# Designs tried in a protein design run: peptides against a protein of PDB entry 2AZE. Part 101

Target 1, 148 residues: chain A of PDB entry 2AZE
Amino acid sequence: AQECQNLEVERQRRLERIKQKQSQLQELILQQIAFKNLVQRNRHAEQQASRPPPPNSVIHLPFIIVNTSKKTVIDCSISNDKFEYLFNFDNTFEIHDDIEVLKRMGMACGLESGSCSAEDLKMARSLVPKALEPYVTEMAQGTVGGVF
Target 2, 101 residues: chain B of PDB entry 2AZE
Amino acid sequence: GRLEGLTQDLRQLQESEQQLDHLMNICTTQLRLLSEDTDSQRLAYVTCQDLRSIADPAEQMVMVIKAPPETQLQAVDSSENFQISLKSKQGPIDVFLCPEE

## One batch from the design tools (peptide; made by RFdiffusion4, then SolubleMPNN)

Design b1_p17_6_s3 (from b1_p17_6, 5 letters changed)
Fold by OpenDDE base, seed 5:
Structure b1_p17_6_s3 (fold): chain B 148 residues (1-148), chain C 101 residues (1-101), chain A 17 residues (1-17)
Amino acid sequence: as target 1 above (148 residues)
Amino acid sequence: as target 2 above (101 residues)
Amino acid sequence: SELKKISERINKRLASL
């Protein structure tokens, strides 16, 4: 019936929206874990050193990095107000945001790739509110995707 | 029947979406708390050593970009064109190189 | 493309600040 068909369309729409929100939630969880883990690492490091690092030796979030071969020639054009930058390279480059950098540093405990050890998972769980722990477990097991 | 089954499915999906929204709100709250905590922000940094660990500066140059919110980035990477464009709306962009060991 | 996807992700990150 037409009514059933209308509901089928709505069902599919909701399923797709849920899938999108699941991906968004996973990313938010990874960001939270990565940020908190980074802060804890640095706090511990500063305590051990009994002093903060030199101010020019650290890069505060947020940031973006671009890496390319040292042999790559880069031409840079900058507006007077520094609102616009144009970089031209003679070879390939890579771009990464701070979140990806933190993930590659292991700050997300390998949760992003499903490579969590028992200890990694324990750390990840400890860095989120209790209500999020079950979802973190699902992420580690690769079982996210079902409807709950 | 089919109609009843679909109706029930939609109710269940609505409940699931509400749960996701709830969890997302929890996450955004936590991130906001981190943003508002001065000490956390002070400690939210990476070192040059960290960047070296993921991009070997012995072989590669690492450029750091500090861009204001809402900055637009465009990139092209092809055999004939390698380009990055940055356009800020809220302030100046800062670019510097990560020192080599 | 992969680069387009990366650019979109980065722009989304910048927009979320």
Scores: peptide ipSAE 0.405, ipTM 0.925, DockQ to the pose 0.793
Fold by OpenDDE base, seed 2:
Structure b1_p17_6_s3 (fold): chain B 148 residues (1-148), chain C 101 residues (1-101), chain A 17 residues (1-17)
Amino acid sequence: as target 1 above (148 residues)
Amino acid sequence: as target 2 above (101 residues)
Amino acid sequence: SELKKISERINKRLASL
């Protein structure tokens, strides 16, 4: 019946929306873990050093990085107000946001790829509110995707 | 019947979505707390050593971009064109190179 | 393309700031 067909369409619509929200939540969790872990790392490091790092030696979030071969020729055009930049490269480049950098640093404890040691998982769980711990566990197991 | 099954599914999906929304609210709240905590923000940094660990400046040039919110980035990577375009709406963009060891 | 996806992700990040 048409009514059932309409409901089935709606069902698929909702399933897709839920899937999207699951993806968003996972990313948010990874960000939270990464940020908290980074802060914790730096706090500990500064305590051990008994001083903060030199101001020009650190890059505060947020940031983007671009990397390319040191042999790559880069042409840069900048507007007077620095609102606009144009970079031309003679070879390939890579772009990463700060979140990806943190992930590659291990700040997300390998949770982003489901490659967590027991210790990593313990750390990840410790950096989220209790309500999020089950989801972190599912992420580590690669079992996220169910409807709950 | 089929109708009853579908209606039940929709109710369950609604509940599931509500649960997700709740979890997302918790998560966004945590992120906001981090952003509002001055000490956390002070400690929210990476070092040149960190960047070297993922992109060794000995082999790669690393450019750092500090862009304000809502900045638009466009990138092209093809045999004919390798380009990055940045356009800010809220303020100046800062670009600098990560030093080598 | 792969770069397009990366750019979209980055722009999403920039929009979330």
Scores: peptide ipSAE 0.396, ipTM 0.924, DockQ to the pose 0.755
Fold by OpenDDE base, seed 4:
Structure b1_p17_6_s3 (fold): chain B 148 residues (1-148), chain C 101 residues (1-101), chain A 17 residues (1-17)
Amino acid sequence: as target 1 above (148 residues)
Amino acid sequence: as target 2 above (101 residues)
Amino acid sequence: SELKKISERINKRLASL
C-alpha cells in the first residue's frame, strides 16, 4: 500500500515534469521556425531588391521593444557607462521580446495560436528537422498536452 | 494489480520523457547552428516596417532596446508607478526609436 | 500578473543569448 502510494506520487511528479518539458519544447520549436522563416524572408527580399533595406531601418536580433501611446511622457535616466537605464512613464506600456515580435509578424506561421492554415503548416514543417514534424503537427492540432 | 499498473505507467512516462529530451536536443542544436552561422545572423533582422505592422506608429511610440546577454529587466505597470529598469552585466545598453516613426 | 510573466519571459530570453 505504501509502495503504491509512493509510486503514485512519483507518477504525478513525472507527469508535471513532462508537461513543463512539453511547454519548453513548443517554445523552442516556435523559436526555430520563426528564426528560420525570418532569415528565409530576408534572404529572398534582398535577392529581389536592388539593395538591402537601409541600415538605419534594420534591427538585428536580439532586441526588446517597448511601445506606449505617443502621448505618454517618458523620463529616462542613464548611467554614465550606459549599463543601467531607468524609464518612468506617466501611463501604461507594453514590452515584447524579439521572439514575440516574430510571432506577431507571422514568422511562426500561426502555430503559436493554433491558427495555422494548411499552407502555414506546410511551411512550419519545412523549417524543422524531420524528427520534429510530428510534434509540429500536434501543435497545429492543439493536441499538445498529452504524453507521447 | 495496482502496483504492476503503476510500475508500467512509470516506465511509459520515462520513455515519453526520453523522447522529449531527444526532441529538445534536436531543437537546441538547430538553434545553436543558426546562431553560429554568420549568414543567418546577418539576415536575422526586422525592419521598422515590420514593427509598424504590429504596433501602429500613428498611435504608438516604439522604443527598441539592444541589451547584452544576462541583462536584467524589471517592469512595473500600475496606476501608481509605470517603470522599466534595465541593468546590464556585460556591456552598455542601446536604446533608440525607429527612425521611420 | 501578466506583466510579471512577460518580464520573466523576457529575462529568460536575455539569459539565453
Scores: peptide ipSAE 0.383, ipTM 0.923, DockQ to the pose 0.740
Fold by OpenDDE base, seed 1:
Structure b1_p17_6_s3 (fold): chain B 148 residues (1-148), chain C 101 residues (1-101), chain A 17 residues (1-17)
Amino acid sequence: as target 1 above (148 residues)
Amino acid sequence: as target 2 above (101 residues)
Amino acid sequence: SELKKISERINKRLASL
């Protein structure tokens, strides 16, 4: 009985670990799709324009953004070496990393919310190795979670 | 019996985890390849227009932060304190505003 | 809090670079 109990504890531990890894895999897939889609978009745009954008007009990954009301007063303290920044706001703000920005731009094809059109799903599948396509399909259907 | 059933479950879970690890390795490899490809790096950018599409500068000010790896970000958002602290260990932090249209 | 979660996610991203 004790042995079975120990194995049941281990079973739950492994199930939880698998669940965590599933979440990590989904995020990795979304990142891959978003990055590749972004690169593809920009490549196409530059080809159409027959030139790259001005260097100071683009923001290369990685980055984070902070947005707040235009009326928000921001005080900024910067160390002399620019290693430290302190921002004080008089109102609420939002912070987003580049991955979230890409998702909101639609670069993940709506896969992050399971809201993929047929075209979106086709694009998403085309941006991952073949071995990942079934998982992308499951993500789009919201059926991720089953044991392999 | 129960013991045999649990033992079999654990073996199956191990196999599932191995498959999951394999898929994760494929993903990380792809991401690494992207990061190592100079053309991909060059094309991995957003524009101010992109940022405006998700945060309208007519209503919102958008600040962009370029921070070195391992930079520590701390944020407080309460009625008494609205603060962001950045501390880099590997180099200077670059902060700039996304211009309005 | 949500902000804590966001900060952790961002710091994780920064650490993964």
Scores: peptide ipSAE 0.384, ipTM 0.923, DockQ to the pose 0.764

Design b1_p17_6_s4 (from b1_p17_6, 6 letters changed)
Fold by OpenDDE base, seed 1:
Structure b1_p17_6_s4 (fold): chain B 148 residues (1-148), chain C 101 residues (1-101), chain A 17 residues (1-17)
Amino acid sequence: as target 1 above (148 residues)
Amino acid sequence: as target 2 above (101 residues)
Amino acid sequence: SKLEEISKKINERLASL
């Protein structure tokens, strides 16, 4: 019946929306873990050094990085107010946001790739509220995607 | 029947979505708490060494971009064009190299 | 493309600040 067809369309719509939200939640969890882990690392490091690092030696979040060969020629055009930048390269480049950098630093405990040791998983779980722990476990196992 | 089955499916999906929304709210709340905590923000940094750890410092130049919220980034990487465009809406963009490069 | 995906993620990050 037409009514059933309408409901099937709605079902598919909701399934897709849920899938999108699952992806968003995973990213949010990874961000939370990465940020908290980073803060914890730096706090410990500063305690051991008994001082904070020099201000010009650190990059505070948020940031973006661009990396390219040292041989790459870069032309940069900047507006007078510095609101607009245009970079032209003569070769390939890579670009990453701070979240990706933190992931590559291991701040997300390998959860992003499902490569968590027992210790990594323990750390990851400790950095999220209790309500999120089951989801972290599912992420580590690669079993995210089921309907609750 | 089919109608009843679909109706039940939709109700279950609604509950699942509500659970996801709840978890997302918890997560976003935690992130907001981090952003509002002065000490956390002070400690939310990476070093040039960290950046070099993910980009071979012997071969790669690492450029750091500090852009205000809502900045628009456009990147093209092809044989015809290698380009990055940044346009801010809220303030100046800061670009620099790691001092220890 | 991969770059487009990365750019999209970066812009999403910038929009979330």
Scores: peptide ipSAE 0.387, ipTM 0.924, DockQ to the pose 0.731
Fold by OpenDDE base, seed 4:
Order: sequence, then C-alpha cells, then structure tokens
Structure b1_p17_6_s4 (fold): chain B 148 residues (1-148), chain C 101 residues (1-101), chain A 17 residues (1-17)
Amino acid sequence: as target 1 above (148 residues)
Amino acid sequence: as target 2 above (101 residues)
Amino acid sequence: SKLEEISKKINERLASL
C-alpha cells in the first residue's frame, strides 16, 4: 500500500543519513587519535631534549602541503595583500591537509586503512573516551558499515 | 505484516542514529577541548623531517601552506591544466618550502 | 575524482577551523 511505500522511502533515507554520519564519526575519531598521539609524541620528545624544537623547524596545525616532482616548474601569483594565491604547474601534483599528513605519519595508528596491529589498536583505544572504544574496535576490524 | 516490520525498522534506525549522534558529540567535544588547551596547541606540530618521511625530498618538493579558516582551495589536475587557487577571507596566506636534509 | 575528493576534504578541514 501507499503507506508502506512511504515508509520504504523513509527507511532508505534514514539508512543513507546514518551511513553519512558513520563516515563523519570515523573521520572525527581518526582526527582525535591523530591529534592526541601527535601531542604525546612531541611532549615526550621535548622532555627528552629538555627543550622545544627550533622555531623554524616546526609547522603548527593547521596546514596544507603540496608535493610535486622537483623537476616540476611552478609559477606563483600572489595578491598584494596575500589573500589570494594562484599556482600553475607544468606537471601533476599532490595536495594533502594536515590530517592526511598525520595519518601517513602513523599518528592514527593505521586505523584509517585497517592496518592496525594489536599494539596500534591498544594505542588507539587509549586515546579515545571509553564510549568510543567499541567503535574504534569496529573500525579496526572493518566492520563499520552496518547499523548499530 | 509489512507495515509492522517497516515501522519497527524505522524505530531501530532512529535508535541507531541517536547512538551515532551521541558518539559524534563526544568526539566533537574532545576535539574542542584539544583546541582550547594551550599546551596541546603548542605541541600540535609536525617537523620538516616528518614531512620528508612521507614525501621524499630527493624526488619531491614539499610546499607548506598556512591558510586562515574558511580559506577556499580549488585544484585542477588534468593533462591540460595543473593549478591550485587559494582565496582567503580572514587574513593573509603564508606559503613556504620545506627544506631538504 | 580523487583530486575532487581531496579538495573537498581540505575545504571541509579549513571550514572546521
């Protein structure tokens, strides 16, 4: 009947919304883990060195990176107030935000790719509130995709 | 029947979504707390060595962009055009190269 | 495309600041 059809549509809509939220939650969890892990790493490093790193040697979040071949020619146009930048390359490039950089650094413990060892998983769990631990486990197992 | 089944499904989905919302709130709260903690922000950095570890400077150059919030980035990577455009609304953009070892 | 996805993520990140 028409009522059943309406509910079917609603069901599908809700399923899609849930899937979107699952993706968002996963990303938020990864960010949290990565940030906390980074902070811990740097804290320990500074303690061991008994000093902070040289000011010009560090890049504080947030940031974006662009990488390309050293042979790539880059033309840069900058507005007078530096509000606008235009880069032209003669070849392909890669661009990443700081979160992606942290992931590639292993700060998310490999959770982002399902390459999470037992030790990595333990670390990941330790960096989130208890309420999030089950979800972290699901992420590590690659079982996130269904509905709770 | 079908109607009853669908109704039950919708209730279950609502509960699942509420659980997700709760977890997301926890996450956003944690991230906000990190952003508000001065010491954490001071320690929230990477080094050029870190960047070198993920992008070999022997073969790749690494450019760093510090952009204010809400900056708009557009990128094109095609056979005919390779371009990055940045437009800030809240302040100047800083760009520099990561030095090689 | 992959670039579009990355750009989207970056812009989302910038918007979240």
Scores: peptide ipSAE 0.415, ipTM 0.926, DockQ to the pose 0.718
Fold by OpenDDE base, seed 2:
Structure b1_p17_6_s4 (fold): chain B 148 residues (1-148), chain C 101 residues (1-101), chain A 17 residues (1-17)
Amino acid sequence: as target 1 above (148 residues)
Amino acid sequence: as target 2 above (101 residues)
Amino acid sequence: SKLEEISKKINERLASL
């Protein structure tokens, strides 16, 4: 019946929306864990050193990085009072945002790939509110995606 | 019947979405708290050593981009075109190289 | 493409600032 068909379409639409929100939530959780873990790391490091690092030695979030071979020739055009940049490379490059950098640093405790040690999982859980802990556990197990 | 089943599914999905929304609100709140905490923001940094661990400047050049919010980034990586375009709406973009160790 | 996906994520990040 047409009514059932309409509801089935709606069901599928909602399922897709939920899937999108699940992805968004996972990313938000990873960001939260990464940020808190980074702050914790740096706080500890500064305490151990009894001083902050030199100002020119640190890069505050947010940022983006681009990496390429040292042999790569880069042409850079800057215009509009540095509002616009154009980079031309003669070879391949990689680009990452700060979140990706933090993930690769292990700040997200390997949760991004669902490959956490027991210690990593414990750390991850400790960096989120209690309400998010079950979701962190599911992420670690790779079981996120179910409808609840 | 089929109709009842679909109706029940939709109700269940609605509840699931509401739960997700709730969790997302919690998470966004936490992120906001971090952004509003001056001490946390002071400590929200990486070092050149960190970047070296990701992309060793001994092997690769690492460029750092500090872009204002809402900056538009376009990147092309093909056999005939390797390009990055940045367009800011809210201020100047800062670009610098990460020094080697 | 992979780069397009990365760029999308980066732009999303930039939009979230």
Scores: peptide ipSAE 0.387, ipTM 0.924, DockQ to the pose 0.729
Fold by OpenDDE base, seed 3:
Structure b1_p17_6_s4 (fold): chain B 148 residues (1-148), chain C 101 residues (1-101), chain A 17 residues (1-17)
Amino acid sequence: as target 1 above (148 residues)
Amino acid sequence: as target 2 above (101 residues)
Amino acid sequence: SKLEEISKKINERLASL
């Protein structure tokens, strides 16, 4: 009886861990696709323009963005060494990391929401190793979650 | 019996987790390859136009934060407080505005 | 909350650099 109870606890622990790893894997796949797609886009654009963009016109990863109404008043306090920042807003704001930005740009091909066209799915599959293609397909279909 | 069933489940879960670990290793390897490729890193950028394209249709101010690894971010967005706090341990934080077009 | 989740993801991203 005690042995069975111990195994049941372990079973639940493993199930939860697997669920977490599935989420992590999906995020890693999305990051990979987004990064590769971004690089591909920019490479193509620079080739077409026959020159790189001006250095001050681009934002290299990694980054975080904060967006708010143009009317929002922002107070910023900065430490002398610039190690600490404190922003106070008088209204709501949005904050996103670079990964979220790339997703919203469509760099993850809509895979993050299961909104892939046939062309999007083809692109997504082309940006991952063969071993990951089945998982990409499952993500596109919204069928990820099976453990057994 | 109950014990046999649980034992079998645990074996199956172990196999599933091993498969996930394998796939995750493949992913992390690919990401490391990207991070180690100088040309890829050079091309890993967005433009202000890109940032504007994902913002709300309304006139938005877009602030860009370049923070060193392990920087800690805390954000509060409520009727009482609208605040973002950044604390870096590895270097200075850079903040700039994306100009309006 | 949504903001908490976003903050966690951002911090995870920052920690992964």
Scores: peptide ipSAE 0.426, ipTM 0.926, DockQ to the pose 0.713

Design b1_p17_7_s1 (from b1_p17_7, 5 letters changed)
Fold by OpenDDE base, seed 1:
Structure b1_p17_7_s1 (fold): chain B 148 residues (1-148), chain C 101 residues (1-101), chain A 17 residues (1-17)
Amino acid sequence: as target 1 above (148 residues)
Amino acid sequence: as target 2 above (101 residues)
Amino acid sequence: SSLKELSEKFNKRLASL
């Protein structure tokens, strides 16, 4: 019947939306873990050093990085007020945001790639509210995607 | 029948989505708390050593961009054009190089 | 103006490359 067909369309729509939200939630969890882990690392480091690092030696979030070959020629145009930048490269470049940097630093405990040791998983779980722990476990196992 | 089955599926999917929304709200709340906590903000940093660990300045130039919120980022990476454009709405953009090891 | 918002914006931009 037409009614059943309409409901099937709606079902597919909702399934797709749920899939998107699952992806978003995973990213949010990774961000939370990465940020908290970073803060924890730095707190510990500063305690051990008994001092904070020099202000000009650290890069506070948020930031992005651009990397390219040292041989790449870069032309930079900057507005007078530094509100506008234009970079022209003669070769390829890479852009990474701070979240990706944190992931590559291991701040997400390898959860992003499904490469969590028991210790990594323990750390990851400790950095999220209790309600999120089951989802972290599912992420580590690669079993995210099921319908609740 | 088929109608009843679909109706039940939709109800179950609604419950699943509500659960996801709840979890997402918890997560976003935690992130907001981090962003609002002064101590967390102070400690939310990386070092040049960290950056070197993932992008070695010995082989590649590493440029750091600090931009205020709502900054427009446009990048083109093709054989025809290699370009990055930044336009801030709220303040100056800071660009600096990560020193070599 | 949150870190999350900014990060998501950049992620979206990067994904479009």
Scores: peptide ipSAE 0.040, ipTM 0.889, DockQ to the pose 0.086
Fold by OpenDDE base, seed 4:
Structure b1_p17_7_s1 (fold): chain B 148 residues (1-148), chain C 101 residues (1-101), chain A 17 residues (1-17)
Amino acid sequence: as target 1 above (148 residues)
Amino acid sequence: as target 2 above (101 residues)
Amino acid sequence: SSLKELSEKFNKRLASL
């Protein structure tokens, strides 16, 4: 009885750990797809334009964005060496990292929300190693949650 | 019996976790390769147009922050205080607004 | 990588908000 109880506890612990790793893996897959898709897009765009975009028009990763209403008043304090910034807002704001931006751009092919068309799924699969394709499929179907 | 069942479950879970670990290793390797590839990094950018497409400047202002690695970010978003603090250890931080079209 | 490191750090911060 005691041994069974111990094993039950261990079982639950492992299940939780697996669940955490599943989430981590999903995020890693999304990042990979998003990055590769972004690079691919830009490569083709530059080839078609026969030139890189203007330097001041692009934002290289990594970055974050802060968005707020245009009506929001922002007070900014900057150190002399620009090592420190302090922003005070009079209303709510949102912060997004570059990965979130890429997702919203559709670079993850809608996989992040399970909104993949057949074409999106095909693209997503093409941007990952073969070993990851089954998992990408599961993500698209929203069936990730069980144990392999 | 129960003991045998639990033992079998644990073995199966171990196999599943090993599979996950393997897949994660593949992913991290791919990401590392991308980060180490000079051409890929050169092409790893978004445009202001991209940002406008996801956050309409007609209603929202978009501020971009470029910070060195290990930069500390603290944010408070409550009814009483709305604040963002950035502290870099490796270099200057660059902040700019995404212009409207 | 610098990208990975920074992204992970910010993701952790954002998750805490």
Scores: peptide ipSAE 0.045, ipTM 0.890, DockQ to the pose 0.085
Fold by OpenDDE base, seed 2:
Structure b1_p17_7_s1 (fold): chain B 148 residues (1-148), chain C 101 residues (1-101), chain A 17 residues (1-17)
Amino acid sequence: as target 1 above (148 residues)
Amino acid sequence: as target 2 above (101 residues)
Amino acid sequence: SSLKELSEKFNKRLASL
């Protein structure tokens, strides 16, 4: 029946929306964990050193990085009082945002790939509100995706 | 019947979405709290050593870009075109190289 | 994983600040 067909279309639409929100939530959780873990790391490091690092030695978030072979020739054009940049490379490059950098640093405890040790999982859980802990557990197990 | 089943599914999906929204709100709140905490923001940094750990400048050139909000980034990585374009609306963009160890 | 996706992600992040 047409009514059932309409509802099936709606069901599929909602399923897709839920899937998108699940992805968004996972990313938000990873960001939260990464940020808190980074702050914790740096706080501890500064306490151990009894001083903050030199200002020119740190890069505050947000940022992105571009990496390429040292052999890559880069042409850079800057205009409009540094409002506009144009980089031309003669070879491939990679771009990573700060979140990805944090993930690669292990700040997300390997949760991004579902490869957490018991200690990593414990850390991850400790960095989120209680309400999010079950979701963190599911992420670690790779079982996120179910409808609840 | 089929109609009842679909109706029930939609109700369940609605509840699931509401739960997700709730969790997302919690998470967003936490992120906002971090952004509003001056001490946390002071400590929200990486070092060149950190960058070297993920992209060794001995092998790779690492460029750092700090851009203000609403900056547009466009990148092309093809066999004939390798380009990055940045356009800021709110202020200057800062670009610098991460030094080797 | 595409550059387009990465660009969008970056732009979205900056817009959220």
Scores: peptide ipSAE 0.060, ipTM 0.894, DockQ to the pose 0.708
Fold by OpenDDE base, seed 3:
Structure b1_p17_7_s1 (fold): chain B 148 residues (1-148), chain C 101 residues (1-101), chain A 17 residues (1-17)
Amino acid sequence: as target 1 above (148 residues)
Amino acid sequence: as target 2 above (101 residues)
Amino acid sequence: SSLKELSEKFNKRLASL
């Protein structure tokens, strides 16, 4: 009885861990696709333009963005060495990391929301190793989650 | 019996987790390769046009933050306080606004 | 809760680079 109870606890622990790892894997796949797609896009664009963009016109990863209403008043305190920043807003704001930005740009091919066209799915599959293609397909179909 | 069933479940879960670990290792390897490739890093950028496409500067102010590794970010968004705190340990933080079109 | 998760995500992201 006690042995069974211990195994049941372990079973639940493992199930939860697997669920977490599935989520992490999906995120890693999305990041990989987004990064590779971004690089591919920019490489193509630079080749077509026959020159790189002006250095001050691009934002290299990693970064985060903060967006708020244009009417929001922001007070910023900065240390002398710029090691510390404090922003005070008079209204709500949003924070997004670079990965989320890439997703919204469509760099993850809509895979994050299951909104992949046939062409999007083809692109997504082309940007991952063969071993990951089945998982990409499952993500596109919204069928990820099976453990057994 | 109950014990046999649980034992079998745990074996199956172990196999499933091993498969996930394998796939995750493949993913992390690919990401590492991207991070180590100088050309890929050079091309890993977005433009102001990209940012405008996801956040309209006509209605939204867009602030970009470039921070070194191990920077601490704390944010509070409530009716009482709207605050972002950044603390870097390895270097200066760069903050700039995305210009309106 | 959502902000806490975001903060942790950002800190982890920055720390891993």
Scores: peptide ipSAE 0.056, ipTM 0.893, DockQ to the pose 0.713

